# Peptides against a protein of PDB entry 6DSZ, part 121

Target 1, 361 residues: chain A of PDB entry 6DSZ
Amino acid sequence: NYVVTAQKPTAVNGCVTGHFTSAEDLNLLIAKNTRLEIYVVTAEGLRPVKEVGMYGKIAVMELFRPKGESKDLLFILTAKYNACILEYKQSGESIDIITRAHGNVQDRIGRPSETGIIGIIDPECRMIGLRLYDGLFKVIPLDRDNKELKAFNIRLEELHVIDVKFLYGCQAPTICFVYQDPQGRHVKTYEVSLREKEFNKGPWKQENVEAEASMVIAVPEPFGGAIIIGQESITYHNGDKYLAIAPPIIKQSTIVCHNRVDPNGSRYLLGDMEGRLFMLLLEKEEQMDGTVTLKDLRVELLGETSIAECLTYLDNGVVFVGSRLGDSQLVKLNVDSNEQGSYVVAMETFTNLGPIVDMCV

## One batch from the design tools (peptide; made by RFdiffusion4, then SolubleMPNN)

Design b2_p15_7_s3 (from b2_p15_7, 6 letters changed)
Fold by OpenDDE base, seed 1:
Structure b2_p15_7_s3 (fold): chain B 361 residues (1-361), chain A 15 residues (1-15)
Amino acid sequence: as target 1 above (361 residues)
Amino acid sequence: EEEEEYLEKLVEALK
């Protein structure tokens, strides 16, 4: 009996930070193919808490906190369209990962989107949105008493969605998305009616954005709105204010991932295909009425890391760099630059042994 | 508060 010790996957395909184990604990959750790793972030580093095997490759992993929950819940969607909501429970030394809800959200009809699966959660936890197939937006209503995740589809007229997010501060759940048509790439918003199971007109749109606009970042209050990241430009729009920058430094390599540093959305990490790590800064202006508006956008080069598939800010300038192509890293952002002008120092490196070729045996 | 102060110092160092 050759116990083929199945080599554990080492390539990271997702990471999230939040309060999953308790209200007080800061957690790092890492997706490695079918494996979920849960850590507590400590002053001494990452403490492993639990590993969970999933019934398929993790395609979406998002933390969210419904109203009245003391800690975050975890939404997972697999590449086979199995959805679940997980809760961490600890009773003394006993640790349980509880499935609060589950379901299969696969459609019998639809073309799987070439840009892959997108999963998003409304900031007010009213629904989960899924872009699985071209011309469809799937909605999972979030109901506390429902153990079965039921979904419905809304037809999207826009067949080629590039990226989509829920906006903050909207009375109704509102999506913002980049899409492509024969005229180019555009940004549009829709309100999502759970009652009528349809889209209503959103608060704003921006036609003819940059041809390579690839990512949407929803900006929390007080700014609100969204950031659109392209190959050559970064733009902000909130319906009332538009601002665009074209920093030459981002033209050198495509930005492929982002993570919000501050709860108020003043700072973001950006990673590109060359492993460069940037800080995106939202400069605020306080108006005479006490309202906060966006004054400017700035991008600064922090340094170089492994090529990030995902980024997450932890605490105290520590960042987890999840890599699919290279070694994942814990890095420290320093106030002072080194001799090379880098603000990034590697604290820990996690060896990537390459893709586990799923030998379909 | 300590974290925000740290991030503010980092942002100022990037200027």
Scores: peptide ipSAE 0.371, ipTM 0.905, DockQ to the pose 0.900
Fold by OpenDDE base, seed 4:
Structure b2_p15_7_s3 (fold): chain B 361 residues (1-361), chain A 15 residues (1-15)
Amino acid sequence: as target 1 above (361 residues)
Amino acid sequence: EEEEEYLEKLVEALK
C-alpha cells in the first residue's frame, strides 16, 4: 500500500487579511488550491491556527462582517461553484470552522467567462455578487437566518466584463465594472435592486478607458469611487472627479494584483508580472468645509518580490506576497531605501514546490 | 497609533 502522501499544495492562489478568529486577532487566510490555511499574525510572524480542506479549488475567498457580527465571516466559492459562508468558533481548545450557509450557484445555461470567476461582496454586506458567466451577474442576498445560499441572476448587457467591484458609500449596492465591446474598454456602474432583481442606472460611467484596463479597485470613503488600472495608465473616477496618471514605470510589466494598505484607501500595493512591488498613493486635498477630495495619484516602486498572485498588507509594514509561480514571502516595507533603492526586505520565504499534478493513478 | 505613524512615515518617505 503506497500511501502516496499527497503533497500539500504550496502554490498560493488567494489570500485575505481580517479578523476571522476573533475581533482582536489579525488573521491571514491563504488559499492553496483546495486548502485553506488560517494564521494569526503576531509580532513573531505567522502562527498557524487551522487548516481546512475545501470541496474544490478555491476561486473566491473574501472576508466580510455583517452588521452585528463581532468578527468576520468568510465567503468561499469553489471553481465547481460551491459557495459557503464559514465562521470560526473556538470553545476552549476546540476549534471549529462552521458552515453558516452553503449552496451551489452553478447555472445549467451560460458561457463561463474567459476572465474566470469573480466574486465580490458589498461593503455594507447586503449581497454577494458573482460574475460566473458572460451576460449574467449573480446575486446572493445576505440574510442571517438563511442556511441555504440562494442566488438569482441579473442580465448584464455587457457580455465581456473584465473586472467588477462593489463601490463604497452607495445608498444601494452599486457595482463598477470594466467591460469590453467592439469600441474598446469602458467603465460602467449599476445599482443592484434586490427587490426588483434588476440593475438600475449607476451614478457614473467612463467610456473609452485604456484598451488594457484590467482591474477595478473600489475606493472607500472619503474619496469613494474607483481606480481603474491599465497597462499604461491608472485612473480614478468617483462621478465628480476624474484623474489619470500614466507613469512610465508601470508600462514595463502588467500589474496583476493589488491590495489596500490603508482602511481609508489612501494607499495600495500593486504587483506586476515581473514581481515588482509598487505603492499607489492617493494624495488628499482637504477643503475648508472638511470635504476630502483626491488631489493626485502617485506610483512609487518599492522593490521586488516573488511574482504575486495576491498581496495582503498585514500590519507594521509587513506584507504577505502570495505567489503561484514562485515562493510566497513575508516582506517588510522600510521607510528608508537600501543602497539599491529598494524599500522591500524579505523576512520569510515559503517554498513553492510547484504544481502538484494530482496524477490520479 | 504606532502603525498609523509608521504608515505616515512610509508615505512621507515615498514623497
Scores: peptide ipSAE 0.075, ipTM 0.768, DockQ to the pose 0.828
Fold by OpenDDE base, seed 2:
Parts: C-alpha cells; sequence; structure tokens
Structure b2_p15_7_s3 (fold): chain B 361 residues (1-361), chain A 15 residues (1-15)
C-alpha cells in the first residue's frame, strides 16, 4: 500500500487581507483548493500561524467586520455550497478556528452559472449576496445570534450576470452588476429589501457598456459608485458622474483581477493575463463646498509578475500575487524604477507544483 | 503615515 502522501495543493485560487487573528495583526489568508493558510504579515515577511482544512474547494473567501466585533470574521463558501463564518481564537499557545455559523446554500432547482460562484458582502454587514444560479440572487441575512446560515432567493430578470458587487454609502443594501442580454452588456443597480425579500429599483443604470465588460469594483466614499473594467476601457459611474478612459496599454491583455490599495478607493492594483501589474489611480477634485469628486482616472504600468488569480496589497508597498497558473509571489513596489522601467521586485516566490489531479482511482 | 508617504512617492514617480 503506497501511501501516496497527498502533496499539499500549491495553486492559489483566492487571497484576502485583513485583521483576522487580532484587531492589530495584519493577516494574509490564502486559499489553495481545500486548504486555507493563515499568515501574519511582519517586517520580516509572512509568518505562518495556522492551516485549516475545508470540506471542499474554497469558492468564496471574504473578510468582514460586523458591528461590535473587535476583529474580522471570515466567510467561506465551498464549491459544494457549504457556507461558514469562521472566527480566529487564541488562548495562550492554543489556536482554534471556530465556526460561528454554517449552512448549505445549495438549491435543488437552478442552473449553475457558467461564470462560476460569486459571493459578496454588504459593506455595512447587513447581508451576504450569492450568485450561484442563473436568474437567482441568494441572500444570507447577517444576524449575530444565528448559528444556522439561512438564505432566501430573489429572482433576477437578468439571467446572465457577469459580475456583481455591493455599493458603498447606500441606505439600503444595493448591488451593482454587469449582465449580458441579446443586445450586449449592461450595468444595473438594485436595492435589496430584506423585509419584502425583493429587489427595488436601484439609483442608476448604464445600458450598452463595452461588450467585454467583465468586472465591477465598488468604490468607497467619498467617491462612491462603481468602476467597470472591460478589455478596452475602464469606466466610472456613481449615478451623477460618468467618466471613461481607454488606455491603449490595457488592450494588450485582459485584466482578470483587482485589489484596492487605499481604504478610500483612490488606488487599485490590476493584474492581466500576461502577468502585468498596473495601478489604477482615481484623481480627486475638492469642490468649494468641500465635496470630493472624481476628476480623472489614470492607469500606470508597475511591472511584471506571475499571472495573478488574485492580488492583495499588504503594507509598505508589499503585494501578494496569488497565482493558479504559475508561482505565487511576494513582490515589493519600489519608488524608483529599475533599468527596464519596472517598479516591481520579487521578494519571495512560492513554487506551484500544478493542479493535483485527484485521480480518484 | 510612512506607508502613505511611500505610496505618494510611488505615485509621483509614476507621473
Amino acid sequence: as target 1 above (361 residues)
Amino acid sequence: EEEEEYLEKLVEALK
């Protein structure tokens, strides 16, 4: 009996940063198939804290901080539709990952969406939203005392949702999504009523966006609104202001991931299918009344990395590049470019041994 | 503060 020591998965399929272990610790959480790795970010690099086996491939991994929590909680959804909310607890040297809530959110009826599972959390922690099936939006209300994750579905008229996010600064939870119909791709917003379990009309919509519009970024206050990323263009809309750029440099390869650098949403990292790393810059204009408006959008090439499945800005210009296709990297953004004009230096590389094909024999 | 100063310098270098 050759005990094939199952090699640990090395391909990264998700990463997030936040304060999971404590209020003060900066953490990097890495999803590698069924495995969650938890690190503390230090001046010396990544310090491993805990590894957690999950009951399935991690499909969604998001940190959130409900009102009255001192540190972030972790929402995980697996590809088998097992949902949980996890809390880190340490008592001396004893580390435990506690399941605060769990549930299976699978529906018996529905077509699984071809674009896969999307999971999002309302910035005010009122609900979790899930796009699992075509024509359905699943809502998990966030309640502090609920150990059982209960969900309900709201019917979407839009059958082909490409991406969806919750917006910031909305009185009611509001989603913004890109969808496709026979006429092309469009952006729409809906308010989510927890009470009535229905959608209300959102604050704005934009019909006939770029045909390859693929990602929605919700922008925090003071800007608010959303960024829509396409193959040829990047657009901003907040209901009152519209701005679009079409930098030639982004046409060379499709942008596939993003991460917010600043809490105020002034800077974002973008990664493309060639491993190019960009910074998206939101230029502000302060009005005489003290209101802040978006003046312009700018995209700058930082350098080249492994092809990112996910990006996470850590601190001090350090970025984690989670790669599924190549080696993951810890990279430093430098103020000065090298001789090749790159601002990116690899600090550490994490070997990807490729997908462990579980040959179920 | 040090991080924001660092990012500001980076953004300035990208101009």
Scores: peptide ipSAE 0.382, ipTM 0.909, DockQ to the pose 0.898; fails the geometry check
Fold by OpenDDE base, seed 5:
Structure b2_p15_7_s3 (fold): chain B 361 residues (1-361), chain A 15 residues (1-15)
Amino acid sequence: as target 1 above (361 residues)
Amino acid sequence: EEEEEYLEKLVEALK
């Protein structure tokens, strides 16, 4: 009897940073197929706290802090459409991961989207949005007392959504999305009415964006709006201001992931399919009235890492590079470049043993 | 030189 010790999954398919264990602790949460790994970020490195087995492949993992919560809650959606909201509780040495709410959000009718599952949370924690099926946007209202995650669908006229985010600073929950039609790719916004269970017209739209526009980044206040990342261009729009850059350096490889560095959205990490790590910079202009406006966008090459599936800035210039195709890394951003002009130094490497071949024995 | 100096200043501002 060869007990094939089922090797734990090592390929990273998601990562998030926040305050899950306490209000004060900085946590790194890593999704590895059906496993959630929880770390505390310390001056000495990553301290493991807990591993949690999930009943399915993690497809969405997002931290959020509802009004009146002292720490972040974790939303998880599996590839089998099992949704849960998790809370960390510690009582002395006893650590419990509590399910605050759960539900299955699968529809009997709908075409699963070819680009996979997208899950997003409203920055004001009013709702969760899910793009699971073409032509449908699923809404899960966030209610403190509801242990059962109830969802409803809103019909999307736009059948081919590429990416979607909730915008910041909106009176009503507002989504911004890239979609494709026969005329090309476009950006549109919708307000989401919880009361009427419908879309209202959003604040702005941008028709005929770059043909390979693939990602939406919602920008926090004071800038607001969204960044649209393509193959050749990066654009910003907030309804009043439009900016576009086409830095030659991004044409070499497709940007596939991003992470916000600053709480105010002044800087973002970008990772491409060659493992290049970039900094996207939002240059500020302070107006005479004290209003902060976006002056320009800039992209700088920091260095090379493993090909990122996900990126998350931790603290003190430390970045976690979650890789599916290669080894995950903890990297340091240095002020001084090395002899090769790189600002990136690998601090720790986490060996990826490849896909767990589920040999059903 | 100007790009390197700029990136250095940016990385320092991340601390």
Scores: peptide ipSAE 0.248, ipTM 0.807, DockQ to the pose 0.130

Design b2_p15_7_s4 (from b2_p15_7, 8 letters changed)
Fold by OpenDDE base, seed 3:
Structure b2_p15_7_s4 (fold): chain B 361 residues (1-361), chain A 15 residues (1-15)
Amino acid sequence: as target 1 above (361 residues)
Amino acid sequence: DEREKYLEELVEKLK
């Protein structure tokens, strides 16, 4: 009996940072196909805490903190549409990952979207939104007492959604999404009514955005609104203010991932298909009434890394670069550039052994 | 906070 020790997956397909093990611990969570790895971020580096085998390929992995929770909970959706909310519990040396809620959110009828599964959480933790199928937006209401994740669908008139996020600072849960129609790509917002199970008109829309607009970033307060990233342009809109930049440096390669650095949304890391790492900066303008508005957007090239599937800022200028195509990295952002003009130094490299071919023997 | 200070310094040098 050859126990072929199945090689553990090494390709990263998701990463998130938050306070999952405790309120005080900073954690890095890494999705590698069906495997979830949990680390504590320390001054000495990443300390492994737990590895969890999931019942399917992780398609969505998001941390969120419902009102009254002391630490973050983890939402996972698998490629087979199994959803769960996980909690970390430690009792002495015993570490348990507890399923707070679970459910299957697959529909019997629907065309899976070409851009894959999108899962988002309302910043106020009122609901989870899922774009699984064309023309449908699935809502999972977040109820603390419910162990069963129940979902309902709202029909989207927009059949080809490219990306979607929940906005910050909205009285009702509000989505912002890029969609494509025969006239081009556009941005639209909808309020989500849990009561009526329908969309209401959102606060704003932006018709005729860049043809290759591919990502939405929801911006926290005080700015609010969203950033739309394209091939050639980066735009901001919050209903009252519109701003666009077209930095030539981003035209060379498609931006494929992002991560917020500052809690207030003043900076974002951007990664492209060539492994270039950028900083997107939101410049503030304080108005005479004490309101903070966006003055300008700036993009700076920091350096080169492995091609990021996902990025997450940890602490003290350390970034985890999760790579599917190459080696994952811990990199340090430096204040001063090196002789080559790079602000990025690799601290640690995690070898990617490629796709595990499930040799079903 | 050392983090905030580091990030402020980084932003200042990127200006």
Scores: peptide ipSAE 0.018, ipTM 0.570, DockQ to the pose 0.827; fails the geometry check
Fold by OpenDDE base, seed 4:
Structure b2_p15_7_s4 (fold): chain B 361 residues (1-361), chain A 15 residues (1-15)
Amino acid sequence: as target 1 above (361 residues)
Amino acid sequence: DEREKYLEELVEKLK
């Protein structure tokens, strides 16, 4: 009996930060295939709290805080379409990860989307949205009393959604998405009616964006709107204001991940396929009436890291670089560059042993 | 389009 001690997965396929263990703790949650690792971020580094085995590869991992929760809950969707909402409970020294709700959201009929599973949560925690299949948007209403995650589908006329997010500051839950049709790539918005289980016309659209537009970033208030990232351009739109930049530096490699640094959406980390780390800056203009508008967008090269699958800003200029292809890292962002012009210093490296070949023996 | 009709029927069955 060869007990093949299954090596623990080391490749990171998702990471998120929030307040999962308590309202006060800053946590880093790392998805490594079927494994969820929970850390507390401390001045001394990452303190491990719990490891959880999931029933399938984690495809979506998002923290959210429903109204009246003291701390964040965790939504997980697996590649096998098992959904759960997890809560951290501690009673003295006993730590439990409890399932608040669960369900399987697989449809019997549907073409799985080529761009994979997308899961998003409304910033006001009204619903979870899932793009699992072409031409369908699945909605999970968030209700506190619902132990069984029930979902319904809304038809998307746009069959080829590239990326989708919920917008901030919308009276109704509103999605913004990049889609492709025969004419190119476009951005559209829809309001989601839970009552009618349909889409209503969203506040804005932008036809004919960059052909390689691949990511949507929802921008919080006061800016609102969305950032659309392409191969050659970064654009902002909020319904009233449009701004585009085409910094030559981003043409060298495709941006593949992003993370918001500032709660107000003033800065974002961007990672590309070469492991370059950028800062996207939203420059503010304060109007005489106290309204804040976007003045400009700027991109700055910070330095180089492992190729990020996911990025998350922790605190005090510390960033976790979750890597699937290389070693994950904790890096420090400095105000001053080194002699090479880099603002990035590696603090800790987490060895990636490569893909766990599930050798079914 | 047969695909549109299929998606409509699918959404109706999933509601």
Scores: peptide ipSAE 0.017, ipTM 0.459, DockQ to the pose 0.010
Fold by OpenDDE base, seed 5:
Structure b2_p15_7_s4 (fold): chain B 361 residues (1-361), chain A 15 residues (1-15)
Amino acid sequence: as target 1 above (361 residues)
Amino acid sequence: DEREKYLEELVEKLK
């Protein structure tokens, strides 16, 4: 009897930060294949709270706070299209993860997208959007009383979506996406009508972006709009303002992940395929009328880490680097550089034992 | 054109 000690998955494929356990607690949630790990961020480090087994590989993991909720809820979508909304509940020493809603969002027909599953949540928590199949955008309306996640599809004319986000500050839920056609890559926006179950024309578009534009970052108010990240350029557009930078330093390796540092969207962490960690800064200009506009974009190299699959800023300059290919890390961002010019110091390293081949014997 | 019709039919069946 070989007790194959089922090694727990160690490769990180997603991470999010928010207030899941309480309104006051800062949590780090880590997806490791079929496992969800929940931590509380403390001054002493990460305190483990609970591990949750999921019925499949976690493909989407997002925290969101509906109107009237005191703490964040967790949306999970698995690679088998099982969706759930989870709530943390503590009663004394008893800790329960409650399923508020669930459903299977698999379609009987459709071509699964080559770039995999994309799941996004409207910042006002009106809906969840899913890009599962080419030429379809799936919508899950968020209703407080709905225990069954019902979804519908909207046809998307753009068959090859690269990335998609919901924009901030929109009267109607509005998506911004990078897509590819025979003419190149482009950015487009659509309003999502929940009532009519259709797309309306969005506020803006940007045709002929960089050929390797791969990521959309939705920027919160006061700036609004989106950042588009390519191999050679970073661009900003909000319908009224366009800015582009092409810092030579980003050309060396493809940026593969990002995370917002400041709630107002003034800073973002960027990670590339070489494990370089950057700060993207949005420089503000305050107008005489009190309006804030984007003056410029700047990129700074902070240092090197493990190759990030995901990044999340915690607090006090601490960043979790979730790695699939290497060891995950807690790193500290310092104000002063070391002798090598790095602002990054590794605080803790989490050994990655590699992909667990689940030999279900 | 055929793919477009297929997607329209697909969306109608899934509404």
Scores: peptide ipSAE 0.005, ipTM 0.402, DockQ to the pose 0.010
Fold by OpenDDE base, seed 2:
Parts: C-alpha cells; sequence; structure tokens
Structure b2_p15_7_s4 (fold): chain B 361 residues (1-361), chain A 15 residues (1-15)
C-alpha cells in the first residue's frame, strides 16, 4: 500500500493583501484550492505565518475591516457554498484562526452561473454580495454580533451577469455590474435596500458597452464610479463623467485580472492571458473649487510575468503574481526599464507542479 | 494610421 502523500496544491486561484495578522503587518494571503497560506511581507521577502486547511475549494477570498475592528477580517466562500468570516489571533507563540461567523449560502433552487461564483464586499462593510445563481443576488448583512451568516436573495432581472462590484461613496450600498442580453453587453447600477430586501434604481447606467466588456473595477473617492475593461477598450463612468480609451496594446490579449496600487485608485495593475503586466493610470484634473475629476486614462506596458490568475501589489513596487497555469512570482517594478524595455524583474519564483490528478485507481 | 483612426472611432462610439 503506497500511501501516495498527496502533494500540497501549488496552483494559485486567489490572493489578497491587507492587515490580517495585525494592524501594522502587511500580509499576503494565498488561496491554493482548499489551502490558505498566510504570509507577512518583510524587507527580506515573504515570511510564512500559518497554513489553514479549508473544508472545500476557496472560491471567494476578501479582506474587509468593519467599523471598530483594529485589523482586517477575512471572508471566505467555498465552491460548496460554505461561507465564513475568519479572524487571526495570536497569543504569545500560539496562532489561532478563529471563525467569527459561518453559514451555508447554498440555495435549493437556482441555476449555478456559468461564469462561476462572484463575491464582493461593500466598502463601508454594510453587506456582502454574492452572485451564485442566474437571476439572483444574495445579500449577507454584516452584523458584529451575528455568529451565523444569514442571507437573503434579491431577484435580478438581468440573468447573465458578467462581473459585479460595490461602488464607493454611495449613501446606500450600490452595485455596478456588466450583464449580457440579446442586444449586447451593458452596465447597470442598483441600490441595495437591506430594509426592504429589494433593489432600487441606481445612479446611472450605460447601455451597449463593448461586446467583450468582462471586468468591473470600483474606483474609490475622489473619482468614484467604475472602470469597465473590455478586449479593445477601457472605459470610466461615474454618472457625471464618461471617458473611454482604446489602446492598441491591450487588443493583443484579454485582460483577466486587476489590482489597485494606490488607495485613492489612481493606478491599477492589469494582467492579460499572455502574462503581460500593465499599469492603468488615472490622470487627475484639479478644478478651481478644489474638486478632483478624471482628466484621462493611460495604459503602460510594464513587462512580462507568469500568466496571472490574480495580482496583488504589496509594497515598494513589489507585486505578487499568483498563477494557476504557471509558476507564481514575486516581481519588482522598477522606475527605469532594462535593456529589453521591461520595468519588471523577477525576485522569486514559486514552482507550480500542476493540478493534482486524482488518479482514482 | 488606419488602426489608430479605427481605435479613435471606437472611442468616439463608446462616448
Amino acid sequence: as target 1 above (361 residues)
Amino acid sequence: DEREKYLEELVEKLK
């Protein structure tokens, strides 16, 4: 009986950065199938702190900080619809991952969406939103005293949601989403009423966006609004201002992931299916009244990496490139390009041994 | 030149 020691998964399917272990520590959290790896980001690199086995494949992993919490909490949803909120607790040398809340959010009735599970958190930590099934938006109200994650569904008229985010700076929780209908792809917003458990009309919509619009980025204040990424175009909309660019360089390969670099949303990393790394820049215009508006959008090619499933800006120009298909990397962004015109230097490479082929013998 | 013009036209159609 050869006990084939099941090799630990190496393919990355999600990553997030925040302050999970303490208010001061910068953490990198990596999802590898059922495994969560927690690192502290140091000047010397990634210091491993803890590995956690999850009861299922991690489908959503998001850090959030409710009002009155000193550090970030971690929301996880598994592919089997087990939801939990996790807290890191250290007592001397003892490290515990505490479940603050948990629940199963599976519905008995519903068609699982073909584009998979989407999980989002309101920037003001009022709720979690889940797109699990076609024509449904699930809401988990965030309450500090609730150990049981309770959810309710709101019906979406739009059956084919491509991507969805919560917007920043909204009085009520407001979602922005790309959806497809027989006429094409569109962007719409809804306000989410926790009290009435319904959608109200959102602040804006954009009909007939690019046919391959696939990604929504919520932009924080002072800009607000959202960025919509397509195959050929990048567009910005905030209800008052619309701006679009179509840089030829992005047409060569589909952008598949993004990560915000600056807290104010002035820069984003973009990764495509060829492993190209871009910087998206939001250029500011200061008005005479002191208001900040978006002047322009610009895209710059930084270099090439492994094909990113997820990107996370750490600090000091260091980026984690989480790869499912290739080796994950730590890369350094430089101010000056090398002889090949690349601003990217690989610092560390993490070997991907590929999918564990469960040979059911 | 034609590609730049096409992309400018796309940006204008998205406006």
Scores: peptide ipSAE 0.015, ipTM 0.473, DockQ to the pose 0.027

